# Ledger of designs, part 14: peptides against a protein of PDB entry 4N78

Target 1, 186 residues: chain A of PDB entry 4N78
Amino acid sequence: HFQVICRLLGYQGIAVVMEELLKVVKSLLQGTILQYVKTLMEVMPKICRLPRHEYGSPGILEFFHHQLKDIVEYAELKTVCFQNLREVGNAILFCLLIEQSLSLEEVCDLLHAAPFQNILPRVHVKEGERLDAKMKRLESKYAPLHLVPLIERLGTPQQIAIAREGDLLTKERLCCGLSMFEVILT
Target 2, 155 residues: chain B of PDB entry 4N78
Amino acid sequence: MAELQMLLEEEIPGGRRALFDSYTNLERVADYCENNYIQSADKQRALEETKAYTTQSLASVAYLINTLANNVLQMLDIQASQLRRMESSINHISQTVDIHKEKVARREIGILTTNKNTSRTHKIIAPANLERPVRYIRKPIDYTILDDIGHGVKW

## One batch from the design tools (peptide; aimed at target 1 R173 C176, target 2 G110)

Design b1_p11_7 (made by RFdiffusion4)
Pose (drawn by RFdiffusion4):
Structure b1_p11_7 (pose): chain A 186 residues (1-186), chain B 155 residues (1-155), chain P 11 residues (1-11)
Amino acid sequence: as target 1 above (186 residues)
Amino acid sequence: as target 2 above (155 residues)
Amino acid sequence: SPVSLSTFQPS
């Protein structure tokens, strides 16, 4: 699903959705969640030690039950507090997962562009062979496929300018050195 | 464009009227052969001149049509090339617009991004100078090696 | 080193 969502939305669609999800998270954190955090913070026990090990685990469980009774019995703890937090969590997971799908989408695109952009994989080297001497030979084999230099040789200035721009857009993808989840959290 | 204007404004309309002139001039020539036959004292001579005019009329109508047909074809060939050049120009404009819309979209997501500081290195990196193997040499105990450290006491 | 990606640079 995320793969399809990335393809149909594109960069502009994904960007707006992320910007809108930030507004939703902001609305919840500074809104209903904040109201309930302030309310439950008062219902909270002002102080709460961690009992020594002496007191035993069953007596510690009893102690935490009494100290946190009002939290355990709070009627809207699940229907509201947990629900709102789940929505914020899902919004964060969407941003993370959608970026991962976009990375996969960008890397595949780059793999198909490599033949037209003079990008060769490492070649096997037998005895008496140097990659330096061989990679250059392989580059000659795929020389007719190098798009920008061919158009600069036979193309019109208009065709050349359009080729340069398109070549730039094809080789520059987010997965080459950019990320978003960090900015989302920040 | 100059050849097209010449075809559309003069040569086609002109060659066309020259055809209409043939329409009117031939009906005159048909009457003249009839009259020249009637006035003629020599019926055989007047028939041979009618035949001459008939053959000349045929050669003329075929020439006028051929000339006009070549002009109409040249006009259509030119217009076909105009559409060919126009489509090429429209396609470039389209490519340009697509590049622009993409730049706008990438600018929009670029706000939500930062550098991912990732690098590549080796599993093991040996030091520039490996440790020299130091030979063992016996030497006596010396109770004076610390005399210069702190407030020493020499013996 | 960081890779420069000009098409993703905001205004």

Design b1_p11_7_s1 (made by RFdiffusion4, then SolubleMPNN; from b1_p11_7, 4 letters changed)
Fold by OpenDDE base, seed 4:
Structure b1_p11_7_s1 (fold): chain B 186 residues (1-186), chain C 155 residues (1-155), chain A 11 residues (1-11)
Amino acid sequence: as target 1 above (186 residues)
Amino acid sequence: as target 2 above (155 residues)
Amino acid sequence: SPVSLPMFEPE
């Protein structure tokens, strides 16, 4: 489904959706969640000593549960704050999944464009075949498909310009070095 | 353009008119041949004259048709060439617009991106002393407990 | 006089 969404929206649509999600996340973080965090900080026990390791994990958990009982029982925290955190989490996951889907599509596009851009596939050398010979054969096979050189030879100046720009746009993909997810985490 | 206009406005209509006029003339020739044959004392000569007129008429019509056909073909070729040029122009504009749209879209999404930090996998220098990995029996964390938490989008 | 049709001139 995310792949279909990515295809349908394209870069522009994805950008719009991501921007809106970021706004929502920002609003949630700076608004409701921040208020709850501030409130939680106010009610946080001032002295919470690490219980002795001798009590084991369950005892330690019970100790902290007791110390934080008032916080845990805070109804608004459970309903509103956790819901908002879930929304933030969902938004982050959504962004991650969109980015992953987009990356997959970009990789596919790059793979499909590779023969036309003088990008040779990684040759799996079978035992007994010379790598150089196979590469030369592949180069020869794909040489007629190199689009930009072909258009430069046969096309009008306008066509050449478009081909070069198209080639550049095809090569420059987000998956090559850019991440949206890191921006979201920031 | 001038050639196409001449073909459309003058040559082809003119050829059609000529062909129509030839039809009328053929009728006159036929009438003449018929009357000449009836009135002539020498039927053989009259027949030969009729054959000559028939051959001439056929040749004339063939010429008119051929000329008209060639003009039509020429017209079609010119039009096809014009259409190809127009198509090329439209394609150029379309591609330019698409590239522009793509650039705008990429700029917009680019604002939302940062360079992938190639996390240099800090070579966790495995301490030389491979302390025997205490077999952390990873108790399989039964994540099924989390199945009830969140609408798992069945992918 | 029969109306002379233009003669076929091969191009």
Scores: peptide ipSAE 0.040, ipTM 0.631, DockQ to the pose 0.005
OpenDDE base, seeds 1, 2, 3, 5: peptide ipSAE 0.039, 0.033, 0.034, 0.036; ipTM 0.614, 0.614, 0.608, 0.623; seed 5 fails the geometry check

Design b1_p11_7_s2 (made by RFdiffusion4, then SolubleMPNN; from b1_p11_7, 4 letters changed)
Fold by OpenDDE base, seed 3:
Parts: C-alpha cells; structure tokens; sequence
Structure b1_p11_7_s2 (fold): chain B 186 residues (1-186), chain C 155 residues (1-155), chain A 11 residues (1-11)
C-alpha cells in the first residue's frame, strides 16, 4: 500500500502530505497532549523513588501502580490523551513507512538506470580470470547503452539538454544520503 | 509546404481526373476497335490495329496509375514528416515540463530532508542507590480542570 | 480515330 501511495503522490504529493501531518502532530503535541502532560506533572507524586529490586517485579509494579493509581484511573487520560498519542504514533509510523517505500523505489530506479549511466556492477572474478579483461568485456557490452553520450552524438541540442538533465535527476536521489524521518523526529 | 500544396491541389486531382477521362476514352477505343474489326475487309490488319491500341491503352493507364500513386505516396511522406516534426516538438515541450515539475517537487521534498546520521542511543542511567519505598499518601486529585480539554467522554 | 491516352514515358 505504501509503495502505491508513493507512486501515486510522487515527491510533491509526499511533501504536501508530510507537511500536513507535521502540522497535525504539532497541533496535537502543543495542544491537547501538552495540557494533559502539564496537568499530570502537577498531580504527580512529589516523591517517587525506585523501590528496591528485592521486592521483585510484581512488587515493584504494584508499588508504581499504587503511586500512579489515580492517574491511571483517570478516564480522560485513557480516552483522550492516549488516543492522541496513538494518533501521533501512527503519523510517525506513516512517515517512516513512506520514506522506506520511497527509498526502495529510488534504489530500484537507480539499479535500472545504472547500465545506461555507465555504472557497471561489481564483478566477481572467477579463478583464472583477469579482472581487467572481464571489466573490459563488460564495458564493451554496455557501452552502446550509455544514453547521454549516445544522445550527444546523435541527438539535437535540445535532446542533449533534456538527456543531461534527466540523467542528473536520475542520479540524484534522496536515498543517497537524505532522510525525511530524521527531520520529523527533531 | 509549396510542394504539398501542389500535390493536393493540382497533381493528385489532375491525375484523378485523367483516370476518369481515360475510362471514357477506353470505352471509345474499344468501340472503335470492335466496329473496325466488323467493318474491315482485312480482319488480320484490324486485329493488329486492335492489339496496338490495347497495348497503348494498357501502357497509358499503367502510366497514369503509377504517376498518381507516386504523387499520393509523396504527399503521404510529406505529411508523415510534418506529423513527426510536430510530435517531436510536443514531446520536447512535454519533457521540459515534466523535468521542471520534477525539479520543483524535489525542492519541496528537499526542505523536509536532512543528512542521514547515525542514531545516537541515549542510555537510561538507573540511580545507583535505590531509596526505600516511601509510602505514597493519596491526595484527592480534581480532574475537572481537564473537562474542557479534548473530545473525551464527560462524566 | 479515338482520342489517344498519354503514352507511358519511362523516366
């Protein structure tokens, strides 16, 4: 589903959706969640120390449950605050999955374009074969597929310009070193 | 342009007219040959004359058809070339627009990106000395201050 | 004689 969304929206559509999601997340964090957090901080026990590990996990849990019982039992916390946190979480996950899907598509595009852009795959040398000879064979095999040089030789000036721009756009992808998710987390 | 116009307006219509005219002429030639053969005392001569007219007529029609066909083919070639040029122009414009749109889109999404960095893991440091559990004295908490916040169920 | 059709002229 995310792959389809990425294909449908493209870079521009993804940008728009992510911007709107960021606005929504910001609104939730600075609005309802912040208010609940402030209120919770006010009602939090002033002294809440870690119990001794000797009480065991059940005892420790019971201790914290007792200290936070009134907070945990607050109905609005469960219905509103946790729901908003869930929405924020879903938004974050959505952004992550979109970025991952987009990266996969970009990688695939790069791989498909590689033979046409004078990018040769790493060749495993079998025993007895010279690396240089194998590389030369590959170069010779793919040389006719190099698009930009081909268009430069056979195309019009306009076609050459388009080919160069297209080549550049094909090579420059977000997956090469950029992350949207990191920006969202900051 | 001038050549195409000449083909469309003069040569092809002219060739078509010539073919239509040839039909009437061929009918006249046929009638002549038939009558000549019937009326001629020398049937062999009349037959030879008919053969000559037949050969001439076939050659003439073949010439007219060939000329017309070549003109039509030439016309089609010119038109095809024009269409190819138009298509090329449209494709160029389309590609230019697409590249531009892509550049704009990339700039927009680029604003939402940063360089990939290695995740910094923050270690949660537990306090070294676990303090004795202090009994928590529950004070009644008034949550009514939150009643106007959010869309939750009001009690 | 009937009207003669134009003769084929080989180019």
Amino acid sequence: as target 1 above (186 residues)
Amino acid sequence: as target 2 above (155 residues)
Amino acid sequence: PPVSLPMFQPE
Scores: peptide ipSAE 0.059, ipTM 0.643, DockQ to the pose 0.005
OpenDDE base, seeds 1, 2, 4, 5: peptide ipSAE 0.055, 0.041, 0.058, 0.050; ipTM 0.632, 0.641, 0.650, 0.648

Design b1_p11_7_s3 (made by RFdiffusion4, then SolubleMPNN; from b1_p11_7, 6 letters changed)
Fold by OpenDDE base, seed 1:
Structure b1_p11_7_s3 (fold): chain B 186 residues (1-186), chain C 155 residues (1-155), chain A 11 residues (1-11)
Amino acid sequence: as target 1 above (186 residues)
Amino acid sequence: as target 2 above (155 residues)
Amino acid sequence: KPVKLPMFEPE
């Protein structure tokens, strides 16, 4: 499923897949779908106003069904245009699900890394406990786990450089403020 | 490197040769002791000499074996240390390459991203014009204009 | 308020 795909592909693999999907979607939208839409716009009634509400929901529905019946039943639309639209829809859905799965993975990574990056969780204070005291205890508890400071103290210059780069890579994630799906929708 | 080379090329082969030569020497000593015992009128003296030679021979062999063993152990320790250093170097390079690959990948996927926009709720504006009483008229739609689109098949 | 992620920005 999508979580496994995200883990397997990584950022690079996902990027490649997304780029290819965008190309496919663009090709479909600017090609066959655009042509059908243009043609349909030409044959559509120039003035199609909402029927009176007095006709009721069935009457209104019948009106629109009548106006669009032959269009929907047109074989070329069903076999080509609607199929292409399904492909576009599937591609969009795929992108959405991939991004969601990736975001979940990133959030998990951030959460797992937090103790090692001097990021403390929000502390629930029980009655009678001071927030400051609890925070200090947590800070003391997790202080030995702070990876970058630890490596800066004990590691070689090369290890320090790698640790800093790794820390930065860990902190910066797409889920922090970027969206691929919004790009697809534009 | 020089120490390892000395061990591999000089000390260990030399020790092996010495040990092999000791075998030949021991055989000669054994033959001598046997003949000496047979030919000697004083059997007790010959026996004591044999004991002395045996003790000396055993001591010599033990020394050769011990020296060779120590040299082999030293060689292995040096090699193990070298392997550990190589492993560390490889790991460092591997990590550097992985970080670089990750940076490249992030740039690539970043091109496909935009800032998350919080959708503003738009107020639904009611149409200003009241619905005009339009009589429902069913009109057929001409689809012939679609015949030239796609595969151009008339159905 | 756009969040800047330098690692994902093209050079």
Scores: peptide ipSAE 0.301, ipTM 0.795, DockQ to the pose 0.485
OpenDDE base, seeds 2, 3, 4, 5: peptide ipSAE 0.215, 0.224, 0.089, 0.026; ipTM 0.783, 0.789, 0.753, 0.707; seed 5 fails the geometry check

Design b1_p11_7_s4 (made by RFdiffusion4, then SolubleMPNN; from b1_p11_7, 4 letters changed)
Fold by OpenDDE base, seed 4:
Structure b1_p11_7_s4 (fold): chain B 186 residues (1-186), chain C 155 residues (1-155), chain A 11 residues (1-11)
Amino acid sequence: as target 1 above (186 residues)
Amino acid sequence: as target 2 above (155 residues)
Amino acid sequence: GPVSLPMFQPP
């Protein structure tokens, strides 16, 4: 489903959706959640000592659960704050899944375009084969598929310009070095 | 363009009319040959004349059909070429627009991106000094302070 | 090194 969404929305659509989600998350965090956090901080036990590590993770969890039991059982916290937190979580998850899906699509595009862009696949060199010879063979094999040089040779100036731009657009992908999810987490 | 127009407006319609006229003429020739054969004392000569007229008529019709066919083929070739040129132009424009849209989209999404930082997993260093478990004294938490937060809908 | 993606950078 997310792959289909990514394909349908494209970069522009994804950007719009992500921007809106960021606004929603920001609004939730700065609004209701912040208020609840402030209130919770006020009602938090002043002395909450870390239990001894000897109790293990379950014991520590039980300890904190016991100390915070009354807070957790607070009805408004469960109904409003936790709901908002779930919404934030869902939004974050959505962003993550969209980015992952987009990255997959981009990787696929890059892989498909590679033979046409003079990008040689990483070949596992078997024992006894010279890497240089194999690379040369691959270069020779894929040389006729290089699209930009082909168009530069056979195409009109306009076609060449479009091909070059298209090549650049094909090579540059978000997955190559950019992350949207990291922006959401800051 | 002028050639195509001439084919469509003059040559092809003219060829069709010529064929129609030829049909009419053939009927007249046939009637003439039939009457001539019946009235002629020399039937052999009349037959030879009929053969000659038939051959001539067939040749003329064949010529007209061939000419018309060639004109139609030429018309189709010109139209096909025009369509290909139009398609090429449309494709070029479409590609240009798509590239532009893509550039705009990339700029927009780029604003929402940052460089992938290899987040150094900060090892949560467990504090070395495990503080001795102090007896937990439960202080009653006053939740009245939360009464002003939320719409208090008891689900 | 940081892969510069100029197409994604605001002018």
Scores: peptide ipSAE 0.236, ipTM 0.754, DockQ to the pose 0.485
OpenDDE base, seeds 1, 2, 3, 5: peptide ipSAE 0.027, 0.025, 0.026, 0.028; ipTM 0.650, 0.618, 0.622, 0.617; seed 5 fails the geometry check

Design b1_p11_8 (made by RFdiffusion4; failed a check: the pose's geometry)
Pose (drawn by RFdiffusion4):
Parts: sequence; C-alpha cells; structure tokens
Structure b1_p11_8 (pose): chain A 186 residues (1-186), chain B 155 residues (1-155), chain P 11 residues (1-11)
Amino acid sequence: as target 1 above (186 residues)
Amino acid sequence: as target 2 above (155 residues)
Amino acid sequence: SPPSLTTFQPP
C-alpha cells in the first residue's frame, strides 16, 4: 500500500501529507492530549518512592496499586488518552514508513538510469588484468548509451538544455544523501 | 512560408482561373470550328483545322490540370512539414513544463529534509607504523631512576 | 561527505 501511495502522490503529494500530519500532531499535542496531561498530572501522587527490595514484590505491587489508584480508575484513560496517543503514533509511523517506500522507489529508478548515465558495476578481474585498464574498456562498450554526451554531439541547443535538466533530476534523489524522519521529530 | 504564400495567393488561384478561362475559351473555339466549317470552301481543309484545334484543346486542358495538381500537392507537403515542426516545438515546451513542475515538487519536499551523515570505511584499518619489536636486554636494578622525579634524594 | 543535491534545496 505504501508503495502505491508513494507512486501516486509523488514528491509534492508526500510533502503536503507530511506537512498536514505535523499539523495534526501539533493539534493533538497542544490540544486534547495537553489538556488531559495537565489534568492527570494533578491526579498523580505528588511523590512516589520506589520501595526497597525488602518489602518484596507483592508488597510493591500492592503499594503501586494504591498510589496509582486514581490513574487506574480514570474513566477516559483509554477512550481518550490512549486513543489520541495512538493517532499521534500512527502519524509518526506513516512518515517513517512512507519515507522507506520512497527510498525503495528512488533506488530502483536509479538502477535503470545507471546505463544511460555511465554508471558501471564492479567487474571481475582475472590474472593479468587491471580494473583501471578494464573499467575504461567497459565504459567504451556502453559509450553509445551515455545520453547527455550523445545529445551534446548531435542535438539542438534546446534539446541539449532539456537533456541536462532531465539528467540532473534523474540522478538527484533523496536517497542519495537526504532524509526526513529526523526533521519530522525535530 | 514564402513559398506557401505564393501558392495560396497567386499560383493556385491564378492557375485556377487559367482553367476557368479554358472553360470559356474552348466553347468559343468550338463555335469557331463550326463557323469556319460552314464558311469554308474547302470542307476537308476545315475539318483538318478542327482536328488541329481538338488536339490542341486536349493538350491544353491536360497541361493546365497537371500544373495546378503539382501546386496543390506542394501546398499540402509544406503544411505537413509545418505540423511536424510545430509538434516538435510543442513537445519541447511540454518537456520544459514537466521539468518545472518537478522542480516545484522537489522544492516542496526539500524543506522536510536534512543531510544523512553516512560514510563508508574499512572493517580494519592498520596503523601507519606498526609497533617495533623491542629486544630484551638485561640490566641491573637501579635505585636512582626516580631521583629526578619530585624531590629526589641522591646517595 | 553527502553530495550536494541542488533540486531539493529550498528557496
């Protein structure tokens, strides 16, 4: 699903959705969640020590039950507090997962562009062979496929300018050195 | 474009009227052959001149049509090439617009991005100079090697 | 070091 969502939205669609999810998270954190955090913070026990081991686990469980009774009995703890937090969590997961799908989408595009952009994989080297001497030979084999230099040789200035722009857009992808989840959290 | 204007404004309309002139001039020439036969004293001579005019009328109508047909074809060939050049230009404009829309979309998502500081190195990196193997040499105990450290006491 | 990606630079 995320793969399809990435393809259909594109960069502009994904960007707007992320910007809008930030507004939703802001609305919830500065809104209903903040209201309930301030309310439950008062219902909280002002102080709460961690009992020594001596008291034993059963008496510690009893102690935490009494100290946190009002939290355990709070009627809207699940229907509101947990619900709102789940929505924020899902919004964060969407941003993370959608960026991963986009990264997969970009890397595949780049793999198909490599033959037309003079990008060769490492070649096997037998005895008496140097990659330096061989990679250059392989580059000659795929020389007719190098798009930009061919158009600069036979193309019109208009065709050349359009080729340069398109080539730039094809080779520059987010997965080459950019990320978003960090900015989302910040 | 100059050849097209010449075809559209003069040679086609002109060659076309020259055809209409043939329409009117031939009906005169048909009457003249009938009159020249009637006035003719020599019926066989007047027939041979009618034949001459018939053959000439045929050669003329075929020539006028051929000339006009070549002009109409040249006009259509030129117009076909115009559409060929125009489509090429429209395609470039389209490609340009697509590049622009993509730049706008990438600028929009670029706000939500930062550098991912990732690098690539080796599993093991040996030091530039490996440790020299130090030979063992016996030497006596010396109770004076600390005399220069702090407030020593020489003996 | 990350490469410079000019198409993703904000205005």

Design b1_p11_8_s1 (made by RFdiffusion4, then SolubleMPNN; from b1_p11_8, 4 letters changed; failed a check: the pose's geometry)
Amino acid sequence: SPPVLPMFQPE

Design b1_p11_8_s2 (made by RFdiffusion4, then SolubleMPNN; from b1_p11_8, 4 letters changed; failed a check: the pose's geometry)
Amino acid sequence: PPPVLPMFQPP

Design b1_p11_8_s3 (made by RFdiffusion4, then SolubleMPNN; from b1_p11_8, 3 letters changed; failed a check: the pose's geometry)
Amino acid sequence: SPPVLPMFQPP

Design b1_p11_8_s4 (made by RFdiffusion4, then SolubleMPNN; from b1_p11_8, 3 letters changed; failed a check: the pose's geometry)
Amino acid sequence: SPPYLPMFQPP

## One batch from the design tools (peptide; aimed at target 1 L169 R173)

Design b1_p12_1 (made by RFdiffusion4)
Pose (drawn by RFdiffusion4):
Formats: structure tokens, C-alpha cells, sequence
Structure b1_p12_1 (pose): chain A 186 residues (1-186), chain B 155 residues (1-155), chain P 12 residues (1-12)
């Protein structure tokens, strides 16, 4: 699903959705969640020690039950507090997962662009062979596929300018050195 | 474009009227051969001149049509090439717009991004100078090696 | 990729 969502939305669609999810998270954190956090903070026990081991685990469980009774009995703790938090959590997970799908989408695009952009994988080296001397030879084999230099050789200035822009867009992807989840959290 | 204007404004309309002139002039020439036969004292001579005019009329109508047909074809060939150049220009405009719309979309998502500081190194990196193997040499106990540390006491 | 296809068309 995320894979399809990435393809259909593109960069512009994904960006707007992320910007809108930030507005939703802001609306919830500064809104209903904040109201209920302030309310439950008063219902909270002003102080609450952690009992020594001596008291034993059954007495510690009884102590936490009494100290947190008002939290346990709060009627809207699930239907509201947990619900709102779940929505915020899902919004964060969407941003993370959608970025991962976008990274997979970009890497695949780059793999198909590599033949037309003079990007060769490492070649096997036998005895008496140097990669320096061999990689250059392989580059000659795929020389007819190097797009930009071919257009600069036979193309019109208009075709050349368009080629240079398209080549730039094709090689520059977010997965090359950029990320979003960090900015989302910040 | 100059050759097209010449075809559309003069040579085609002109060659066309030259055909209409043939329409009117041939009906005169048909009457003249009938009159020249009637006035003719020599019926055989007047027939041979009619034949001459018939053959000439045929050669003329075929020439006028051929000339006009070549012009119409040249016009269509030129117009076909115009569409060919225009499509090429439209395609470049389209590619340019696509590049622009993409730049706008990337700029929009670029706001939500930062550098991912990732690097690549080796599993093990040996030091530039490996530790020298130090030989063992016996030496006596010396109770004076600390004399210069702090407030020593010499003996 | 659309831009890669466009570059291929220009090269042809």
C-alpha cells in the first residue's frame, strides 16, 4: 500500500501529506491531549516513592494500586487519552514508513538510470588484470549509452539544456543524502 | 514560408485561372474549327487544321493540370513539414514544463529534509606505525629513579 | 523514470 501511495502522490503529494500530518499532531498535542494531561496531572498523586525491596512485590503492587487508583478508575482514559495518542502514533509511523517506501522507490529508479549515466558496478579481476585498466575498458563498452555526452555531441542547444536538467533530476534523489523523519520529530 | 506564400497566393491561384482560361478558350477554338471548316474551300485542309488544334488542345490541358498538380503537392509537403517542426517545438515546451513542475515538487519536500550524516570505512584500521618489539635487558634495582620526582632525597 | 525515458528519446 505504501509503495502505491508513494508512486501516486510523488514528492509534492508526500510533502503536503507530511505537512498536514504535522498540523494534526500539533492540533492533538496542543489540544485535547494537553487538556487531559493537565487534568490527569492533578489527579496524579503528588508524591510516590518506590518502596524498598523488603516490602515485597505483592505489597508493592498493592501500594501502586492505591496510589494510582484515580488513574486506573478514570473513565475517559482509553476512549479519549489512549485514542488520541494512538492517532499521533499512527501519524508518526506513516511518516516513517512512507519515507522508507520512497527510499526503495528512488534506489530502483537510480539502478535503471546507472547505465545511461556511466555508473558501472565492480568487475571481477583475474590474474594480470588491474581494475583501473579494466574499468576504463568497460566504460568504453558502455560509452554509446552515456546520454548527456551523446546529446552534447549531436543535439541542438535546446535538446542539450533539457538533457542536462533531466539528468540532474534523475541522479539527485533523497536517498542519496537526505532524510525526513528527523525533521518530523524536531 | 516564402515558398508557401508563393504557392498559396499566386502560383496555385494563377495556374488555376489558367485552367479556367482553357475552359473558355477551348470552346472558342471548337467553334473556330467548325467555322473555318464551313468557310473552307478545302475540306480536307480544314480537317487537318482541326486535328492540329485537337492535338494541341489535348497537350495543353495535360500540361496545365500537371503543372497545377505539382504545385498542390509541394504545398502539402511543406505543410507536413510545418507540423513536424511544430510538434518538435511543442515537445520541448512540454519537457521544459515537466522539468519545472518537478523542481517545484522537490522544493516542497526539501523543506522537510536534512543531511543524513552517513559514512563508509573499514572494519579494521591498523595504525600508521606498528609497535616496535622491545628487547629485554637486565638491569639492577635502582633506588634513585624517583629522586627527581617531587622532593627527592639523594643518598 | 519519466525523465530517464525523455533523455532516451532525446538521445535517439
Amino acid sequence: as target 1 above (186 residues)
Amino acid sequence: as target 2 above (155 residues)
Amino acid sequence: DKFLEMLIELAE

Design b1_p12_1_s1 (made by RFdiffusion4, then SolubleMPNN; from b1_p12_1, 5 letters changed)
Fold by OpenDDE base, seed 4:
Structure b1_p12_1_s1 (fold): chain B 186 residues (1-186), chain C 155 residues (1-155), chain A 12 residues (1-12)
Amino acid sequence: as target 1 above (186 residues)
Amino acid sequence: as target 2 above (155 residues)
Amino acid sequence: SSFLEKLKELAA
């Protein structure tokens, strides 16, 4: 599903969606969540020490449950604050999944373009084969497919310019070194 | 352009008219040959004359057709060339626009990106001093209170 | 071209 979304939206559409999601997340964080967090901080126990490990996980959980009883029983925390946190979480997950899907698409595009851009795949050498010979064979096989040099040789100046720009755009992808998800987390 | 115009407006229509005129002339020649054969005392001579006219007429028509066909082919070649040039121009514009759109899109999405960095994990620091044991009384925990927390997105 | 010339001669 996310792959289809990425294909349909493209870079422009994804950018728009991400921007809007960021606005929503920001609004939730700076608004309702912040208010609840401030309130929670005020009602938090002044002294809450970590219980000894001898109490075990159930005992430790019970301890914290007791200390936070009033907070846990706060109805608005469940209905509003936690809901908003879920929304933020969903937005984060959405962004993550979109980025992952986009990265997959970009990788596929890079792989498809590689033969035309003088990018050779990592060669697995089988027993009895020489790496150099195999590489040379691959180079020879794909040499006629090098688009930019081909167009530079046969094309008009306009075609050459377009080919170079296209080549650059093809090579420069987000998956090569950029992350949207990290921006969401900041 | 001038050549194409000449072909379209003068040469091809002229060739068509010539063929039409030839049709009328051929009919007259046929009538003449028929009457000449019937009226002539020397049938052999009349037949030879008919053969001569037939050969000449066929040659004439063949020439006219060939000329017209060549003109049409030339016209088509010129038109095809023009079409190819137009196609090339359109493709160039289209590609330029697409590249521009892509650049704009990439700039926009680029604003939403940062360099990939490995997330730093926070080091859990153990407390230096062990806290004195505090007597804790366990109360039953109702875990149902957490049922509403963490409903993952069903993908 | 040779054929065309021949046709032209016959048509003349």
Scores: peptide ipSAE 0.020, ipTM 0.663, DockQ to the pose 0.011
OpenDDE base, seeds 1, 2, 3, 5: peptide ipSAE 0.017, 0.019, 0.023, 0.022; ipTM 0.621, 0.669, 0.648, 0.655; seeds 3, 5 fail the geometry check

Design b1_p12_1_s2 (made by RFdiffusion4, then SolubleMPNN; from b1_p12_1, 5 letters changed)
Fold by OpenDDE base, seed 4:
Structure b1_p12_1_s2 (fold): chain B 186 residues (1-186), chain C 155 residues (1-155), chain A 12 residues (1-12)
Amino acid sequence: as target 1 above (186 residues)
Amino acid sequence: as target 2 above (155 residues)
Amino acid sequence: SKFLEQLKQLAA
C-alpha cells in the first residue's frame, strides 16, 4: 500500500502530505498533549519511591497503580490525551513507512538506471573467475548503454543539456544520504 | 515551406487536372481510332496507327502518373520531416517541463530531509582469529508464538 | 531517370 502511495504521489505529493502531517503533529504536541503533560506533572505524586524488589512485579504494579489511580481514572486522559498520542504515533509510523517505501523505490530506480550511467553492480565472482575479466566484460556489455556520452556524441545541445540534468536527477536520490524520518523526530 | 505549398497548391492539383484532361483526350483518340479503322480501306495501316496512338497515350499517362506520384511522395516526405521536427520540439519542451517539475518537487521534499547520520558502524575489528563461522542454523522463528502477543495486524 | 526520359520522349 505504501509503495502504491509513493508511486501515486511522487516527490511532490509526498512532500505535501509530510508537511501537513508535521503540522498536525506539531499542533497536537504543542497544544493538547502539552497541556495534559503539564497537568499530569502537577498532579503526579511528589514522592514516589521505587518499591522494594521483594514485592515482585505484581506488587510493584499494584503500588504504581495505587499511586497513579487518580491519574489513570482521569477520563480525559484516555479519551483525548492517549488518542492524540496514538495519532502522533500513527503519523510517525506513516512517515517512517512512506520513507521506507520511497527508499525502496529510489533504490530500484537507481538499479534500473545503473547500466545507463556507467554504474556497474558489485559482481559476485564465482569460484575460478577473475574479477577483472568479469568486470571488463560487464563494462564492455554496458558501454553502448551509457546514455549521457551517447547523447553528447549524437544529440543536439538541448538534448545534451536535458540528458545531463536527467542523469543528475537520477543519481541524486534521497536514499543516498537524506532522511525524512529524522526530521520528524526533531 | 514554400516547396510544400507549391506542391500542395500547384503541382499536385495541376497533375490531377492533367490526368483528367488526359482521360478526355484519350476518349477522343479512342473514338478517332475506332472510326478510322472502320472507314479506312487499309485496315492494316489503320491498325498500326491505332497502335502508335495507344503507345503514345500510354506513355503520356504513365509520365503524368509518375510525375504526380513523385510530387505526392515529396510532399509526404516534407510533411514527415516537419512532423518529426515538431515532435522533437514538443518532446524537448515536455522533458524540460518534467525536469523543472522534478527539481521543484525535490526542493520541496528536500526541506523535509536531513543528512542520514551514518551510524559510525564501530569498525567491527574482525578479531584476527577468524573464528570458524559458526553455521548460524537459522532456527525458523516460530512466529506463532507471537500470535498471542498484541493485536495481530490483519494484513 | 532513363525511363522517365523515354516516357517524356514518347509523350512528346
Scores: peptide ipSAE 0.021, ipTM 0.679, DockQ to the pose 0.011
OpenDDE base, seeds 1, 2, 3, 5: peptide ipSAE 0.017, 0.018, 0.018, 0.024; ipTM 0.658, 0.685, 0.668, 0.679; seeds 1, 5 fail the geometry check

Design b1_p12_1_s3 (made by RFdiffusion4, then SolubleMPNN; from b1_p12_1 with D1S I8K E12A)
Fold by OpenDDE base, seed 4:
Structure b1_p12_1_s3 (fold): chain B 186 residues (1-186), chain C 155 residues (1-155), chain A 12 residues (1-12)
Amino acid sequence: as target 1 above (186 residues)
Amino acid sequence: as target 2 above (155 residues)
Amino acid sequence: SKFLEMLKELAA
């Protein structure tokens, strides 16, 4: 599904969606979540020492339950704050999955374009084959497919310009060194 | 452009008119040949004359058709060339626009990206001295004690 | 070209 979304939206569509999601997340974090966190901090016990292990797990749990009773009973925390946190989490996950899907698409595009851009795949050398011979064979096989040099030789100046621009755009992908997810975490 | 216009407006219509006129003339020649053959005492001569006229007429028509056909072919070639040029131009514009759109899109999404921190996975150099894992005797946590506290999904 | 010349000769 995310792959289809990425294909449908393209870079521009993804950018728009991501921007809007970031706005929503920011609004949630700076608004309702912040307010609830502040409230929670106010009602948080000032001194909550770890109970002695002698009380056992049940006793420790009861202790914390008692200490946090006011927080647990805060109905709005469950209904609103946790929901908002879930929304933020979903947004983050969405962004992650979109980025992953986009990266896959970009990698596929790069792989498909590679023969046309004089990018040779890492050849797994089977036992007994010389790497050099195989590479030479591949180079020879794909040499006629080098698009930019071909167009530079046969094309009009306008076509050459377009080919160069296209080649550059094809090579420069987000997956090569850029992350959207890191921006979201920041 | 001038050549195409001449072909479309003058040469091809002129050729068509010439063929039409030729048709009328052929009818006259046919009538003449028929009458000449009937009225002539020397039928052999009349026949030879008819053959001559027929050959001439056929040659004339063939010439006219050939000329017209060549003009039409030339016209089509010029038009095809023009269409190819137009197509090339349109494609160029389209590609330019697409590239521009892509650049804009990439700039927009680029604003939302940062450089991937190649987390140098600090090779956690496992300290050579594997301190003997203190046998954490996992006392089985009896989770049944928690059954009463949480809305556990009663299976 | 030869054919055209021939046709011209015949028409003529």
Scores: peptide ipSAE 0.022, ipTM 0.677, DockQ to the pose 0.011
OpenDDE base, seeds 1, 2, 3, 5: peptide ipSAE 0.016, 0.021, 0.022, 0.022; ipTM 0.661, 0.679, 0.666, 0.663; seed 5 fails the geometry check

